Peptides against a protein of PDB entry 7PB4. Designs and how they scored, part 290

Target 1, 105 residues: chain A of PDB entry 7PB4
Amino acid sequence: KMLNIKEYKEKLLSTLGEFLEDHFPLPDRSVKKKKKNIQESSVNLITLHEMLEILINRLFDVPHDPYVKISDSFWPPYVELLLRNGIALRHPEDPTRIRLEAFHQ
Target 2, 218 residues: chain B of PDB entry 7PB4
Amino acid sequence: DALQMAVGYFEKGPIKASQNKDKTLEKHLKTVENVAWKNGLASEEIDILLNIALSGKFGNAVNTRILKCMIPATVISEDSVVKAVSWLCVGKCSGSTKVLFYRWLVAMFDFIDRKEQINLLYGFFFASLQDDALCPYVCHLLYLLTKKENVKPFRVRKLLDLQAKMGMQPHLQALLSLYKFFAPALISVSLPVRKKIYFKNSENLWKTALLAVKQRNR

## One batch from the design tools (peptide; made by RFdiffusion4, then SolubleMPNN)

Design b2_p24_3_s1 (from b2_p24_3, 9 letters changed)
Fold by OpenDDE base, seed 1:
Structure b2_p24_3_s1 (fold): chain B 105 residues (1-105), chain C 218 residues (1-218), chain A 24 residues (1-24)
Amino acid sequence: as target 1 above (105 residues)
Amino acid sequence: as target 2 above (218 residues)
Amino acid sequence: MAEQLLRLMVKELVELEAELKELE
């Protein structure tokens, strides 16, 4: 039974990955270099898939504090997407922290 | 090959410079239609054209015609179906196109090579039951997809609520009967014993073509 | 609709993870 669930989970993750690549890809780094000297901290943005994995893992690894701190690697539109769709929730006192919505009662 | 040229046209899009864009489009569309109805399309061709039909790249009339000729020579790739469903989520296709897609999906269900990934989309299809236009076809699709593991208490509740709202629809009753078969403890309501499960014949649009495909693959 | 599908997929993943944890 456990093996079957794991296999199903892997299939679902694969499907999710493909879905996310098709519908929610990261923006192409072709941000037009406007000239100003601001140190483009080459912040490596993570995929939405990776973001979801982090949130899911945190939910199960640290259930008493399931919140993840929003880093510079979190693309703001992805954060907004998750919040808008009720997939994630902001911490009530710290807007820089988000958690996965508790879908399981 | 005329078919390759036609598929290539739809994939790459119309070259801006052609004065006769509409004539060219019609020519290629007719080519695809003729081959599809005569011989069926290869899985790769269906993959390309199905995505195009649902992407919103062309107008609704063109998309409808493309979708109507998505007739396989042998098999349809499950990946193509998953991609197609993903396009439905983007909302660039019309309501009529969505209905046609579900009709197509039901009609072509046996020609899809695998069902594993499609089964993972069960929740998505189930959510589409709320659309009155889609509901009959989605019920039919779910009837084909439903496994014991899909029969959850919350889904039973949703189906019963839907029945309360819409009345005892034959397609909904068919799905509920299947749910009761898999999980009799979850459905306490006595369902009328229907001798024959009745779904709207979504296959009618492709009946002749499907018969031909089955004959070729024997 | 893509967003709805995303939510459903995530929900299912969470349910699967919960079930796996219960079996451990």
Scores: peptide ipSAE 0.587, ipTM 0.580, DockQ to the pose 0.554; fails the geometry check
Fold by OpenDDE base, seed 3:
Structure b2_p24_3_s1 (fold): chain B 105 residues (1-105), chain C 218 residues (1-218), chain A 24 residues (1-24)
Amino acid sequence: as target 1 above (105 residues)
Amino acid sequence: as target 2 above (218 residues)
Amino acid sequence: MAEQLLRLMVKELVELEAELKELE
């Protein structure tokens, strides 16, 4: 039974990954705005898939504090997407932290 | 090949410079229709055209015509179906196109090469039961997809709520009967033992085409 | 909307993960 659930989970993750690549791709880095001076630390943006993985893992690894700090690697439109759709919740006291919504409640 | 040119046209979109855009579109659409109904389409062609039909790239009339000719020569790729479902979520297609897609999906279900990824979309399909226009076709699809593992208490409640709202519809009864088969403890309501599960299969737009496909693949 | 599908898929993943943890 446990093996079957794991296999199903893996398949679902794969399907999700493909779905996210098709519908929510990262913007092409090509808009290098030539603005010279600001050391825009080329923070590598993570995929929405990776972001969700982080949020899910945190929910189960640290259930008493399931919040993840929003890093520079979090593309702001993805954060907004998750919040707008009720997939993630912002911490009530710290706007820099988000959690996955507890769908089991 | 005329078909390759037609598919390429739909994939790349209309080139701005052609004064006769509508005539060219019609020509290519007719080419696709003719080949699809005579011989069926390759899985790759269906992949491209199905996505185009649901993407909102063209008008509803064109999308409808494309979707109606999504007839396989042999098989449909599961990946194509998953992509198509994803387009339904984007909301760029009309309600009529959504209905047509679910009808298509039910009609072509046996020609889909794999069902593993489609089964993972069970929750999405189930959520679509709330749409009155989609409900009959979604019930049929779910009837084909439902496994014991999909029968959850919350889904049973939702189905019973729908039954209370819509009445005892044959398609809903069929699905509930299947749920009761897998999880009798979850459904206390005595469902009439209807021997004949009646999904309106008789009005399948693709009935003739599907018969032809089955004959060619024997 | 693609966004609704995303929510449903994530919900299902969370449910599966919860079930796995209960079995551990």
Scores: peptide ipSAE 0.579, ipTM 0.590, DockQ to the pose 0.574; fails the geometry check
Fold by OpenDDE base, seed 2:
Structure b2_p24_3_s1 (fold): chain B 105 residues (1-105), chain C 218 residues (1-218), chain A 24 residues (1-24)
Amino acid sequence: as target 1 above (105 residues)
Amino acid sequence: as target 2 above (218 residues)
Amino acid sequence: MAEQLLRLMVKELVELEAELKELE
């Protein structure tokens, strides 16, 4: 039973990854080159898939404090997407922290 | 090849310069329709056209016609179906297109090469049961997809709630009976033993086409 | 609709993780 669940999870993660690449890709680095003055903040943006993994892992690893601090690697449109769709919640006292929504209700 | 030109037109979009955009569109639609109904479409052609039909690139009338001619020559790629479902979630297609898609998915289910990724979309399909227009077709799809691992207490509750709301619908009863088969402990309610599971809309728009596909692939 | 599908996929992942944790 446990093996079957793990296999299913892995398949779902793979499907999610493909889905995210198709519908929510990171902006091509090439578009930022034209406006000279924006300091190429060499910040490596993480994929939405990686962001979700971080949030899910935090929820299960630290259930009493499931909040993740928003880093510069978090693309702001992804954060907004997660919040808008009820996938993530902001910390009530710290807007720089977000958690995964508890879907077990 | 006329078909390649037609598919290319839908993929790349109309070239701005043609004054007769509607005539060109109609010509290419007829080409796709003729080939699809006579010979079926290759998996690659279905991949392209199915995504176009659900992406909202064209109007509802065009999308409906494209979707109606998504008839395989041999197989449909599972990846094409997954992509199509993803477009349904974007909300750029009409309600009628969604209904048609689920009808198509049920009709073409046996021609899909793999079911592994489609099975992972079980939760998405299950959520669509709340749509009254989709419910009969989604029940049929879920009946085809449901495995023991999909039968969870929360889904049982949702189905029972839906039954309370909609009444004893044959398609819902069929799905509940399958759930009871996999997890009898979760469903205490006595379900009428129906010897024949009947989904009313088994007469799909593609009956003749599907017979032809089966004959070509023997 | 893509956004709705995303939510559903994430929900299912969380449910699977919870089930795995309960088995552990």
Scores: peptide ipSAE 0.577, ipTM 0.600, DockQ to the pose 0.549; fails the geometry check
Fold by OpenDDE base, seed 4:
Structure b2_p24_3_s1 (fold): chain B 105 residues (1-105), chain C 218 residues (1-218), chain A 24 residues (1-24)
Amino acid sequence: as target 1 above (105 residues)
Amino acid sequence: as target 2 above (218 residues)
Amino acid sequence: MAEQLLRLMVKELVELEAELKELE
């Protein structure tokens, strides 16, 4: 049973990855090059898939403090997307921290 | 190959320089239609065209025609279906296209090579029950997909609520009966014993084509 | 709808992960 669940999870993750690549890709780095003066913040943005993985892992690894600090690698539109759709919640006292929603039945 | 050219056209999009864009589109669309209905399409062709039909790249009329000719020669890739469902979520397709897709999905269900990933989308399909236009077809799809593990208390409640709202629809009753079969403790209500499960439009748009496909693959 | 699907997929992942943890 555990093996079956793991396999199912992996398949779902794969499906999610493909879905995210198709519908929520990172902006092409090329668009930022045209505006001259903005400091090339060399910050590598993570994919939405990676962001979700971090949030899910934190929820289960540290259930007493399931919040993740928003880093500069977090693309702001992704953060907004997650918050807007009730996938993530902002910490009530620290706006720089978000957690995965508990998805109550 | 005319089919390859047609598929390539839809994939790459119209070349801007052609003054006769509509004629070219129609030509390629007819090519796809002719091959699809005559011989069926390869899984790779369905993968490409199905995504195009749901991506909103073309107008509703074109998308509808493409979707109607998504007839497999042998099998449909599960991955193609998953991708297609993902496009449904983006909302670039019309309501009519969504209905047609679910009809197509039900009609082509047996030709899909695997169901594992599709089963992962169970929750998505279930959520679509709230759409009155989709509900009959979604019930049919769910009837095909439902496993014991999918029958959860919250879904039972939602189905019962839907029944309260819509009445005792045959397609909903069919799904509820299946749910009761898997989890009798969750459904205390007496369901009418139906000898035959009837879903709307059991005779799908592809009946003749599917018969032909089955005959060719024997 | 893509956003709704995303939510549903994430929900399923969380449920699966929770089930796995319960089995450990």
Scores: peptide ipSAE 0.573, ipTM 0.607, DockQ to the pose 0.549; fails the geometry check

Design b2_p24_3_s2 (from b2_p24_3, 11 letters changed)
Fold by OpenDDE base, seed 5:
Structure b2_p24_3_s2 (fold): chain B 105 residues (1-105), chain C 218 residues (1-218), chain A 24 residues (1-24)
Amino acid sequence: as target 1 above (105 residues)
Amino acid sequence: as target 2 above (218 residues)
Amino acid sequence: MAEQMLRLMVKELVELTAELKKLE
């Protein structure tokens, strides 16, 4: 039974990955390399898939404090997407922290 | 009318079948079946019933019967299909129901009013190729959906790996041939030239019904 | 519709994860 559940979970994760790539891709960094020398630390944005993994893992690893701090790697439109759809919730006292929230079908 | 009452029953009716409720359930199910096979169903009726069939609200036997009678009078809404696919992600339906759904989707493909959103689900369908029971039907669906933009190196690798695992299946070969047509540089392997493309169960459960739909809409 | 589907998929993942944790 456990093996079957694991296999199904992996399949679902794979399916989610493909779905997210098609519907919610990261913007093409058409960073016009304007030559400006500013070593702006090109903050690598993470995928929505990675964000969801972080949130789910935090929920189960630290259930008493399931909040994740929003880093510069979090693309703001993804954060907004999760919040507006009831998938995530902001911490009531700290807007820089979000958690996975209970949601209905 | 009788059909509206039946649809209303499935939408709002009791989730738990009691013994006395089974007769009522059967009556309404027969009503839907009769209308669907004779005249087809309106897009709104298909929207409601398709959603119910995949939601897990009823038992597998009932869901299977509902899905088998999802025959359009004219068109199927793309939104209904997208919604149905969302239920597949929830996993409340049986494996047999999933197979039936993909068969239905292939059979009804030409009756779906728009394809823009379905095309965006390409990656989702592609991920289902790893399921041995679904693979033949998913290949057929992908054959219908594939555009040049969908042909990526990683998908080519996955198809070749799948072929290595499962052998040279006709449905996989058909899809690979299409991929080679769109992107010949990505497929270095010589594929056998098949003059005729064959997919599993070329005759679908709805063949007679589909002919009737086409005749009514001429 | 894509957003709704996303929510459903995440819900299922959470449920599966919870079931696995109970079996561990």
Scores: peptide ipSAE 0.561, ipTM 0.590, DockQ to the pose 0.266
Fold by OpenDDE base, seed 2:
Structure b2_p24_3_s2 (fold): chain B 105 residues (1-105), chain C 218 residues (1-218), chain A 24 residues (1-24)
Amino acid sequence: as target 1 above (105 residues)
Amino acid sequence: as target 2 above (218 residues)
Amino acid sequence: MAEQMLRLMVKELVELTAELKKLE
């Protein structure tokens, strides 16, 4: 039973990854606006898949404080997407922290 | 009418009070089946019933029967298909239901009004190739959906790996041939030139029904 | 539609993860 669940989870993760690449890809980094001087620290944006992985892991690793701090690597449209769809929730007192929605009653 | 009552029953669920829940269910199911095979179903009816069949609201036997009678009178809404696919991700339906759905999707492909959103689900369908039971039907679906932009190096690798595992399956060869057509530089392997593309189970459960639909819409 | 699918997929993933954690 456990093996079957693991296999299914892996399959689902793979499917999710492909789904996210097709429907919610990161914007092409190609808009290097030539503005010269600001060392825009090329903040490496993480994929939505990676973001979800972080949120899920936090939910299970630290269930009493399942919130993740929003970093510069979090693409703002992804954060909005998760919040709008009820996949994530903002911390009531700290808007810079989000958690995965508790889908388990 | 009887059909509206039947669809309403499936949408709202069984009203608690009826002692003969099973008889009522069977009556409504037969009503849907009779209308679907005789006249086809309206797009709105398919939207409701297809969603129900894949949501896990009812048992596998009921879901299977509903899905088998998802025969359009004219067209199927793309949105209905997208919603149905979303339920496949949730895993509330049986493996047999998934197989039946892909068979249905291939069979009804030409009756779907638009393909834009379905094409965006390409990656999801592609991921289902790893399921041995689904693979033949998914290959057929992908053959219908594949555009040049879908042919990526990582997908080519996955198909070749799958071929190494499963052998030279006709449905897989058909898809690989299409990939080679769109991106010959990505596939260095010589593929046998098949004059005819054959997908397994070309015999559609809906063959008679589809003929009737085509005749009604001429 | 894609957003709805995303929610459903994430929900399922969470459920599976929870089930696995109960079995460990």
Scores: peptide ipSAE 0.561, ipTM 0.593, DockQ to the pose 0.288
Fold by OpenDDE base, seed 4:
Structure b2_p24_3_s2 (fold): chain B 105 residues (1-105), chain C 218 residues (1-218), chain A 24 residues (1-24)
Amino acid sequence: as target 1 above (105 residues)
Amino acid sequence: as target 2 above (218 residues)
Amino acid sequence: MAEQMLRLMVKELVELTAELKKLE
């Protein structure tokens, strides 16, 4: 039973990865250099998949404080996407922290 | 009418107080089946019932029967299909239901009003190729959906890997041939020239019904 | 629709993870 669940989870993760790539890809870095003032913040944005993994892991690893600090690697539209859809919640006192919604409760 | 009552029953769920829950369920299921096979279902009815069939609200036997009677009177809404696919992700339906759904999707493909949103689910369908039971039907679906933009190097690799594991299956060969057509540079392997593209006849379950639908819509 | 699907997938993933944790 456990093996079956693990296998299914892995399949779901794979499916999620493909889904996210198709529906919620990161913006192409090809935004041409034209406008000078956008600080080349060389910040490597993480994928939505990676973001979700972080949030899920935090939820289970630290259930009493399941919040993750929003870093510069978090693409703002992804954060808003998760919040808007009830997938994540913003910390009530610290807007720079978000948690995964506890769907299993 | 009887159909509206039946659809309403499935949508709202069984009223707990009915002592004859099974009899009532069977009655409504038969009503849906009769109308679907005789006249087809309206897009709205399919929208409701298709979601129910995949939501896990009812048992596998009921879900299977509902899904088998998802026969359109005219068209199927793309939104209904997208919602249905979303339920596949939740995993509350059986493997057999998933297979049946893909068979249904292939069989009813031409009756879906739009394909834009379905095309966006390409990656999801592609990921389902890993399931041996789904693979033949998914290949067929992908054959119908594949555009040049979908043919990416990583997908080519996955298909070739799958071929290495499963052998040169007709459905896989058909899809690979299409990929080679769109992106010949990505597929260096010589594919046998098949004169006839062969997929499992997914339509067999609905053959009679589909003929009737086509006749009514002429 | 894609957003709804995302929510459902994440929900399922969380549930599966929770189940696995209970079995560990």
Scores: peptide ipSAE 0.560, ipTM 0.594, DockQ to the pose 0.287
Fold by OpenDDE base, seed 3:
Structure b2_p24_3_s2 (fold): chain B 105 residues (1-105), chain C 218 residues (1-218), chain A 24 residues (1-24)
Amino acid sequence: as target 1 above (105 residues)
Amino acid sequence: as target 2 above (218 residues)
Amino acid sequence: MAEQMLRLMVKELVELTAELKKLE
């Protein structure tokens, strides 16, 4: 039974990955870094898939504090997307933290 | 309107705990079936009923009957299709229902009003190729949807792996041929030159209905 | 509509994860 569930989860994750790639891709990194000298830390944006994995893992790993701190790697439109759809909830006292929340069908 | 009442029943569920729930269900189902096969259904009706058929609200037998009568009067909304596909991710519908849905989707493809949203579901459909029961129909669907931009190296690898597993299936060969057309450099394997792309279209459950729809819309 | 699908997929993943955790 456990094996079957794992296999199904893996299948679903794969499907989700492909779905997210098509519907919610990251912006093309081709923004030509104009060589202005400011070492803007090349913040590597994570995919929405990775973001969801982080949120899901946190929910189960630390259920008493399921909040994840929003890092610079979190693309703001993804954060907004999750919040807007009720997939994530912002911490009531700390706007820099979000959790996976109950969401509507 | 009898049809409106029937659709409303499926959408809202039975109002009263009437002792005759099954009889009422059958009555409304027959109403939908009769109208669908005679005149087709409006896009709004399909939107509601298609969603219900895949939501798991009713049993497999009812869902199957609903899907079989999802015949448009004119067009099907792409939004309806996207919503329907979303239910496939939840796994509340039976395998047979999924197969029927993909068959329906292929059969009704030309009646979908827009393709922009459905094209964005390409990756999802492609991932479904691994399901042996769905594979023939998904290949057909992908054949209809595939653009050059969809042909990626990792997808080519997956198709070749599927071919190694399943053999040289006509539906898979058709899709691979299309991939080779768009990106010949990605497919080094010589594909047999098939003169005709063969998808099992002759056994379409909706053949008669589709002819009627086309005649009404001419 | 893609957003609806996203919600459904995430819900399923959460449910599956919960089930797996119960079996561990």
Scores: peptide ipSAE 0.559, ipTM 0.599, DockQ to the pose 0.267

